# Designs tried in a protein design run: peptides against a protein of PDB entry 4ASU. Part 161

Target 1, 270 residues: chain A of PDB entry 4ASU
Amino acid sequence: ATLKDITRRLKSIKNIQKITKSMKMVAAAKYARAERELKPARVYGVGSLALYEKADIKTPEDKKKHLIIGVSSDRGLCGAIHSSVAKQMKSEAANLAAAGKEVKIIGVGDKIRSILHRTHSDQFLVTFKEVGRRPPTFGDASVIALELLNSGYEFDEGSIIFNRFRSVISYKTEEKPIFSLDTISSAESMSIYDDIDADVLRNYQEYSLANIIYYSLKESTTSEQSARMTAMDNASKNASEMIDKLTLTFNRTRQAVITKELIEIISGAA
Target 2, 83 residues: chain B of PDB entry 4ASU
Amino acid sequence: FTFASPTQVFFNSANVRQVDVPTQTGAFGILAAHVPTLQVLRPGLVVVHAEDGTTSKYFVSSGSVTVNADSSVQLLAEEAVTL

## One batch from the design tools (peptide; made by RFdiffusion4, then SolubleMPNN)

Design b2_p18_7_s2 (from b2_p18_7, 6 letters changed)
Fold by OpenDDE base, seed 1:
Structure b2_p18_7_s2 (fold): chain B 270 residues (1-270), chain C 83 residues (1-83), chain A 18 residues (1-18)
Amino acid sequence: as target 1 above (270 residues)
Amino acid sequence: as target 2 above (83 residues)
Amino acid sequence: SAALQEAVRAALQRAAAR
């Protein structure tokens, strides 16, 4: 490589490093906000799941319709955030299909569709786009819940798959159950609850669905911003190492050129 | 007893004496060891009676309340403000 | 649910204001 080529490559990598550093700072700011907003959202979301956990709601084996909601975003450059969710969705879909269940998929965020479109296009009910530009609100979750309810797909049970935030350096892809009104109403474990009006139970279930979606969005967002911050830090470090290597190559090449010019002068072969 | 909105936590696994909630079917008082139930909230006043005798009032827009067999209570409001 | 409907309404209003 000529000195000119090395210099051009150095300039390019330095520019990439500047971009990745800037993106790291943006991700850090978004992470700090997301973590703050996750604290109440987690209490709220875990509270919404408490009934289903404590009642140990079971779906009868004869029930065949299963909904998978994958929660992610539209934005890249966040490591394995999207692929982890998609991998678990694929695994779950395959297991359910092997059990003779009908599987439908909802993607929250365009990246889920992008990964699964070729293999699972026929199973997608809807994909929600424009996820991840702004922090998710309860209103956003409510819109998703409403669209699901209005889709006309009558599932028996479902799974919401998302990345749960553990720490700035750790997330875990998790699955939480979603139950239809009919499944909740028919569950033997619900018999201990006082006589609940059908309209009350429906309203409760619909609200609970929005709550769980909201919770999953908040966990996903916090995990994503943390992962993006880490990814941008790693990219910046990799760029730094490459700059160092290229700088050494530049120096060696420069010395070789100087040596060659000196030899040409001494040899009189000009 | 847990009382939260999507953006704020008021009580997290706290022990309380009584919680009065505005349900669609009427006013409902949740006492210690209340039977399991679930209800949907209407806009109105939530009153939390602490064990120390203090009373806190909140206005809620909507939401749900769940009383479980283990006596745990989850009060989840869409919006809630301290009064 | 009333909560869901209100949340949707609020979300739509915020979207229209942007």
Scores: peptide ipSAE 0.075, ipTM 0.923, DockQ to the pose 0.146
Fold by OpenDDE base, seed 5:
Structure b2_p18_7_s2 (fold): chain B 270 residues (1-270), chain C 83 residues (1-83), chain A 18 residues (1-18)
Amino acid sequence: as target 1 above (270 residues)
Amino acid sequence: as target 2 above (83 residues)
Amino acid sequence: SAALQEAVRAALQRAAAR
């Protein structure tokens, strides 16, 4: 490589390093906010899931329509965040299909669709875009919940798949159940609850769905920002190492050029 | 007893004497060993009576309340403020 | 020779400017 080529490469990598450092700082700020907002969101979301855990709602085996909601975002450069959700979605879809279930997929965030479009295009109902630019709000979750409920797909049971935040370096892809109003209304385990008006149950289910989506978005966002921060840190370190190596190569190449020119001068003066 | 909004936790698995909630079907008091029920919140006042006799008041918007067979209660408001 | 020293100086300057 010429000195010019090395210099050009050094400049390029230094620019990349500046970008990755900037992105790391942005991700760190978003992570710190997301982690703070996750604390109450987790209590809220886990509280909403408590009914389904305590009531032990079972979907009859004759019910075949299953909805998979994959929760992620539109934004890349966050390690395995999207691929982990997509992998779990594929596994769940395959297991459900093997059990004779009809499977439909909803993607929260464009990256899910980007990964699954080729293999699962016929199973996709809708993809929610514009996820991950701003921290998710309960309003955002309510919009998603409403659109799902109004989608015209009459599912019996569903699975929401998202990355649960554990730590700055750890997340786990998890699944939580989603039940249709009909499934909840027909569940024998619900008989222990006092006479519940159908309108009350419908409204309750709308809140429950919004709550679960909100919770999943908060877990996903925190996991994503943490993973992005780590990915950008790793990219910045890799860029630094490459800069050091190229700088050494530059210095060696410069010395070799000088030596060659000196030899040419000496040989031409002889 | 758990009482939370999406952004704030007021009670987390706390023991309380009574919780008065505004529901669409009417206001009712949740006591210890209340029968399991599901309700939706209307805008109104939540009153929490602690075991020590302390009373706390909150204004809530929409949301849900769940009373389970194990006497656990989840009060989940879309918005809630301390009064 | 003075000419060789000048050529070496010129080469070093060109190499330092790259």
Scores: peptide ipSAE 0.023, ipTM 0.829, DockQ to the pose 0.004
Fold by OpenDDE base, seed 3:
Structure b2_p18_7_s2 (fold): chain B 270 residues (1-270), chain C 83 residues (1-83), chain A 18 residues (1-18)
Amino acid sequence: as target 1 above (270 residues)
Amino acid sequence: as target 2 above (83 residues)
Amino acid sequence: SAALQEAVRAALQRAAAR
């Protein structure tokens, strides 16, 4: 490589390092907000899931339609956030297919579709775009829930797959159940709740779906911003190491050029 | 008893004496060992009666309330404010 | 900008592959 080539590469990497440092700071600010907003959202979301846990709602084995909702975002540069969700979605889809279930997929965030489009295109119902530019609101979750319910796809059981936040350095991809209105209404374990009007149950289920989606979005957002902060820090460090290495190479190459020029001068071969 | 909105937690697994809730089918009081039920909230007043005799009032917009067989209650409001 | 993010991503991928 010529001195010019090394210099050009150094300039490029230095610019990248500047960008990654800036992105780290932005991610840190978004993370701090997301973590604060996750605290109540977790209580709210876990509270919504309590019925399903306590009622032990089971889908009959003869029911074959399964919905997988993968939750991520449109934004890259966040480590394994999207790939972790996609990996679990693939695993779940394969397991369900092996069990003779029909599987359909919804992607929350364009990155899910971007990863799965080649292998699972026929299973995708819809992809929600414009996720991750702003913090998710309950209104956003309600829109997703409503669109899902109005999609015309009838499912028996579903799963929502998202990254649960553990700490600034850790997240875990998790799955939570989603049940159709028909599955809930027909569940034997729901008999203790039998004095429930059908319209009440429908409305309740709409709220439950929105609540679970909201919770998943908040967990995903917090995990994503944390992972982005870490990824940008690592990228900045890697860029620094590369700059140091290239600087050494530049210095060595410069010395070699000087030495060659001196030899040419001394030898009279100018 | 858990009472939360998407943005605020008012009670988290607390023991309370009674909770009065506004539902679409009518207002009802949740006492100890209330029968399991699911209801949808209407805009209105929630009143929480603590074991110590204190009473707290909240306005809620919409949401759900669940009373489980284990006497646990989840009151989940879309919006809620302390009065 | 989305273009900048893509450029950064592409550059980081190229840097990691080396």
Scores: peptide ipSAE 0.024, ipTM 0.861, DockQ to the pose 0.014
Fold by OpenDDE base, seed 4:
Structure b2_p18_7_s2 (fold): chain B 270 residues (1-270), chain C 83 residues (1-83), chain A 18 residues (1-18)
Amino acid sequence: as target 1 above (270 residues)
Amino acid sequence: as target 2 above (83 residues)
Amino acid sequence: SAALQEAVRAALQRAAAR
């Protein structure tokens, strides 16, 4: 490689390092906010899931329509955040298909569609785009919930798959159940909840769906920003190492060029 | 007793004497060992009666309330403010 | 932001392939 080539490459990598450092700082700021907003969101979301955990709602085996909701974002450069969700979605879809279930997929965030489009295009109902530019709000979750309910797909049971935040260095892809109104209304375990008006139950389920989506978005966002910080830090470190290597190569090449020039001068070949 | 909005937690697994909630079917008081029920909140006042005799008032917009067989209660409001 | 992300990704991939 010529000195010019090495210099050009060094400049390029240094610029990349500056970008990755800046992105790390932006991700850090977003992470700090997301973590603060996750605390109440977790209490709220876990509270919404309490019914399903306590009632132990079971879907009859004859009910075959299953909805998978994958929650991520449109934004890349966050390590395995999207691929982890997609991997679990694929696994769940395969398991359900093996059990004779019909599987449909909803993607929250364009990255899910981007990963699964080729292999699961026929199973996709809808993809929600424009996720991850701003912190998710309950309004955003409500819009997603409403669109899902109005999609015309009558599911019996579903799975919402998202990354649960553990720490700045750890997330776990998890699955939470979602149930149709019909499944909830017909569940034997719901018999202890006496005289629930059908309209009340419908409204309750609408809130429940919005609540779990909101919760999943908050967990996903926090996990994503944390993972992005780590990814940008790793990219910055890798760039640093490459800069060091190229700098050494530059110095060696420069010395060789100087030596060659000196030899040419001494030999009179100039 | 858990009472939260998407953005704020007011009670988290707390023991309370009574919670008065505004529901679409009417306002009712949730006491200890209340029968399991699911309700939807209407805009109105939530009153939490603590065991020490203190009362706290909140305005809620909408949401849900769940009373479980284990006497746990989840009051989940879309918006809630302390009064 | 998306264009920047793609550019960064592409640049990182090119840097790693090299």
Scores: peptide ipSAE 0.025, ipTM 0.865, DockQ to the pose 0.013

Design b2_p18_7_s3 (from b2_p18_7, 7 letters changed)
Fold by OpenDDE base, seed 3:
Structure b2_p18_7_s3 (fold): chain B 270 residues (1-270), chain C 83 residues (1-83), chain A 18 residues (1-18)
Amino acid sequence: as target 1 above (270 residues)
Amino acid sequence: as target 2 above (83 residues)
Amino acid sequence: SAELEAAVRAALERAAAR
């Protein structure tokens, strides 16, 4: 490589490093907010899931329609955030298909579709775009819930797959159940709640769906921002190491060029 | 007893004496060992009676309330404010 | 020679200026 080539590469890497450092700072700020907002959201979301856990809602085996909701975002450069969700979605879809279930997929965030488009395009019902630019609100979750309910796909059971936040350095891809109104209304374990009006149950289920989606979005956002912060830090460090290496190479090459020129001068004077 | 909105937690697995909630079917009081039920909230007043005799009032918007067989209660409001 | 010194200096300056 010529000195010019090395210099050009150095400049490019330095620019990338500047970008990654800036992105790290932005991610850090978003992470701090997301973590704060996750605390109440977790209590709220877990509270909504309590019924399904306590009532032990089971879907009959003869029911075949399953919905998978993958929760991620539109934005890259966040490590394995998207691939982790997609991997679990693929695994779940394969397991369900092997069990003779019909599987449909909803992607929250464009990255899910981007990863799964080639292999699972026919299973996608809808992809929600413009996710991850702003913190998710309950209104956003309600819109997603409403669109799902109005999609015309009558599922029996579903799963929402998202990254649960553990710490700044750790997340875990998790699955939570989603049940259709019909599945809940027909569940034997719900008999203890029998004095429930059908309209009340419908409305309750709509809230429950919105609640779990909201919860998943908050977990996902916090996980994503923390992962992005870490990824950008690592990228910045890697860039630094590469800059150091290239700088050494540049210096060595420069010395070699100088030496050659000196030899030529000496030999020509000679 | 858990009472939360998406953005704020008021009670988290707390022991309370009574909770009065506004539902679409009418206001009702949740006492100890209340029968399991699911209800949808209407805009109105929530009154929490603590074991120590203190009473707290909240205004809630829409949402849900769940009373489980184990006497656990989840009050989940879309919006809630302390009054 | 003074010329050689000048040439070496010029070469070093050119190398420092890249």
Scores: peptide ipSAE 0.023, ipTM 0.824, DockQ to the pose 0.004
Fold by OpenDDE base, seed 1:
Parts: structure tokens; C-alpha cells; sequence
Structure b2_p18_7_s3 (fold): chain B 270 residues (1-270), chain C 83 residues (1-83), chain A 18 residues (1-18)
């Protein structure tokens, strides 16, 4: 490689490093906000799931329709955030299919569709785009819940798959159950709850779904921003190492050129 | 007793004496050992009676309330403000 | 020689300018 080629490559990598450093700072700011907003969202979301845990709602084995909701975003450069969700969705879909269940998929965020399109396109009901540019709101979750309920797909049970935030360096892909109104109303464990009006139960279930979706979005967003911050830090370090290596190569090449020119001067002066 | 909105937590696994909630079927008071129930909130006033005798008032827009068999209560409002 | 030193200096300056 010529000195000119090395210099051009150095300039390019230095520019990449500037971009990755800038992206790291942006991700850090978004992470700080997401973590702050996750605190109440987690209490709210876990509260919504408490019924299902305490009532131990079981779906009868004869029920065959299963919905998988994968929660992610539209934005890349965040490590394994999208692939982790997609991997678990694939595993769950395969297990359910092997059990003779019908599986439909909803993707929250375009990246889910991008990963699963070739293998699972026929199973997709809907994909929600424009996720991850702004922090998710309860309004966003309500829209998703409403579209799901209006999709015409009468699922018996479902799974929402998302990345739960653990720490700035750790997330875990988790699954939470989603139950249809019919499944909840027919569950034996619900018999202890006093005479619940059907309209009340329907409205309750709509809130429950929106609540769980909102919770999953907040967990996912926090995990994503943290992972992006880490990914950009790693990219910046890798760029730094490459700059160091190329700088050494540049210095060696420069010395070789100087040595050659000196030899030519000495040999020509003779 | 847990009382939260998507953006704010008012009570988290707290012990309270009584919670008065506005529901679509009517306002009712949740006491210790209340029977399990599910209700949907209507816009109105929530009154929390603490064990120390203090009372706190909140306005809620909508949401849900769950009373479980283990006496745990989840009051989840879409919007809530302290009054 | 002074000429050789001048040539070496000029070569070093060209190398520093590359």
C-alpha cells in the first residue's frame, strides 16, 4: 500500500470513529431517559401481569390458535437486541407448530420482519413500523393493542417476547403470556373473582393488553439504548486499534521510502 | 397495594387501610380481606386511607383495579394526579 | 560534503511533507 492509500484509510477510519463516538453519546442520553421512564413503567407493567400470575390462568390443550408478539424496533447498530428476540420467536413458533398449534406473528418494529420475512412471512399478521425513534408512549401501546384486537385473528393464547432490562451491560429476552378474553372468562381459576360483567371484563382485558405492550416497549427501549451504547463503544475501540495499526504501517512505509531515496542519492553521487 | 400510572408510581406494595375507587359499576371501598374482583376505573377520585390515619386524594382518568385472593391490590390508572 | 548534507536535508523535508 502507498503512503497515500494508508493516509486515505486512516482518514476514513478516524471519521468512522468520530461517528461511533457521537452515536455513543446520543445512545447514552437516550438510555438515561429510558431508564428513568422504565422505573414507573415496570411497576405498572408488573402490576398488570399480577392477575395472570396469581390466577394461574391455563389455556386448554384443545385450543390451537397462538399469537406471538415480538417487540423490538426499526433501528440497527444495537448488538444482538433484534436477533435475540427473533431467535426466541423462531423457537417458540417451531415448538408450537410441533404441538399442532396454529401460529400467527406480530412484529413491533421493522427489524423483526426484516429477520423473519423469508421464513415466516405467511405467519405475519401485521408489522408496526416507526418504532424506536421516539420513546414509546402509552398511546403507542394502545394503538398496537387496538390493532391487534381488531385484526380479526381470534387467538386463544399468546406470547409477548421482548428484552427485559437488567443493567447497563445486561438484558434478557423474556416471554410473557397474553390471554384472550374467552380464555380468561372460561378459566376455572377466575371463579373466585366476583360476578364480573362481560363489558367490564372486555374493557379490563383491553387495558391489560395495552399495559403489557407498554411495559414490553419500555423494557425493550431501555435494553436497546444500553446495547447500542455498548456497541458504539466497541466500534470506537476497534477503530482506535485499527488506527494504531495503520499508523505503525504508515511510519514503517515512510521510513522505507526515506531509506530508498537516501540510497539513490548516495549511489548517484558516486 | 400498588397504585401507578405509566409514568408515575404513587404506592408500591404498600400496606393501606382502605382505598376508595371510582368504577364503571360504581364507587366502592377496598378494605382488608376484600373479596377478589376486577373492575374498570371511570374518571373520578381515588382516596387512599393509610394505616396512620392520613388520607391522600387522587384524580384518575381511566384504568383498572384488581383485588386478588392474597389481598394484593393493583390500581393501574392511565392518568393520575395528586390532589 | 556540504552538498551531501544539503541533499539529505532536502530529502528529509520532502519525506516530512509527504
Amino acid sequence: as target 1 above (270 residues)
Amino acid sequence: as target 2 above (83 residues)
Amino acid sequence: SAELEAAVRAALERAAAR
Scores: peptide ipSAE 0.018, ipTM 0.821, DockQ to the pose 0.004
Fold by OpenDDE base, seed 4:
Structure b2_p18_7_s3 (fold): chain B 270 residues (1-270), chain C 83 residues (1-83), chain A 18 residues (1-18)
Amino acid sequence: as target 1 above (270 residues)
Amino acid sequence: as target 2 above (83 residues)
Amino acid sequence: SAELEAAVRAALERAAAR
């Protein structure tokens, strides 16, 4: 490689390193906010899921329509955040299909669609785009919930798959159940609850769906920003190592060029 | 007793004497060992009566309330503010 | 010798500028 080539490459990598460092800082700021906002969101979301855990709602085996909601974002450069969700979605879809269930998929964030487009295109109902640019709000979750409910797909049971935040260095892809109004209303375990008006139950389920989506978005966002920080840090370190290597190569090549020029001068002066 | 909005937690697994909630079917008081029920909140006042006799008031917009068989209660409001 | 030194210096400068 010529000195010019090495210099060009060095400049390019240094620029990349600057970008990755900047992105790390941006991700750090977003992470800090996301973590703060996750604390109440977790209490809120877990509270919403408490019914399903305590009632032990079971979907009859004859009910075959299953909805998978994958929660991520539109934004890349966050390690395995999207692929982890997609992997679990694929696994769940395969397991459900093997059990004779009909599976439909909703993607929250364009990355889910991007990963699953070829293999699961026919199973996609809708993809929600423009996710991850701003922190998710309850309003966003409500919009998603409403669109899902209005999709015309009459699911019996569903799975929402998202990355749960554990720590700045750890997340876990998890699945939480969602149930249709019909499934909840027909569940034997719900008999302990006093006569619930059908309209009340419908409204309750709408809130429940919005709540769990909101919770999943908050968990996902926090996990994503944390993972992005790590990814950008790793990229910056890799760039640094490459810069060091290229700098050494540059120095060696420079010395070789100098030596060659000196030899030419000496040979020409003789 | 858990009382939270998406952005704020007011009570997290706390023991309270009574919670008065505004529901679409009417306001009712949740006491210890209340029968399991699901309700939807209407805009109104939530009053939490602590065991020590203190009373806290909140305004809520909408949401849900769940009373479980184990006496756990989840009050989840879309918006809530302390009064 | 002086010319050679000047030529060497010039070559070093050119090489350093690359």
Scores: peptide ipSAE 0.027, ipTM 0.825, DockQ to the pose 0.004
Fold by OpenDDE base, seed 5:
Structure b2_p18_7_s3 (fold): chain B 270 residues (1-270), chain C 83 residues (1-83), chain A 18 residues (1-18)
Amino acid sequence: as target 1 above (270 residues)
Amino acid sequence: as target 2 above (83 residues)
Amino acid sequence: SAELEAAVRAALERAAAR
């Protein structure tokens, strides 16, 4: 490589390092906010799931329509965040298909569709785009819930798959159940609850769906920002190491060029 | 008893004497060992009576309330403010 | 931001391939 080539590469990598450092700082700020907002969101979301856990709602085996909701975002450069969700979605879809279930998929965030489009295009109902630019709000979750409920797909049971935040360096892909209004209304375990008006139950289910989506978005966002921060830190370190190596190569090459020029001068003067 | 909004937690697995909630079917008081029920909130006042006799008032928007067989209660409001 | 991410990704991929 010529000195010019090395210099050009050094300049390029230094610019990349500046960008990755900047992105790390942005991700760090977003992570700090997301973590703060996750605390109440987790209490809220877990509270909403308490019914389904305590009532032990079972879907009859004759019910075949299953919905998989994968929660991620539109934004890349966050390690295995998207691939982890997609992997779990694929596994769940395969297991359900093997059990004779009809599987449809909803992607929250464009990255899910990007990963699964080739293999699961026929199973996709809708992809929600514009996820991850701003922190998710309850309003955003409500919009997603409403669109899902109005999608015309009459699922019996569903699975929402998202990354649960554990720590700055750890997340876990998890699944939570989603039940249709019909499934809840017909569940024998619901008989212990006092006479529930159908309109009340419908409204309750709408809130429950919005609540779980909101919770999943908050967990996903926190996990994503943490993973992005780590990815950008790693990229910055890798860039630094490459800069050091190229700088050494530059110095060696420069010395070799000087030596060659000196030899040419000495040989030409002889 | 858990009482939360998406952005704020007021009670987290707390023991309370009574919670008065505004529901679409009417306001009712949740006491210890209340029968399991599901309700949706209407805009109105939530009153929490603590075991120590302290009373706290909140304004809530929409949401849900769940009373489970194990006496756990989840009051989940879309928006809630302390009064 | 999306364009920047795409550019950064492309640049990182080029740097890694090299």
Scores: peptide ipSAE 0.026, ipTM 0.871, DockQ to the pose 0.014

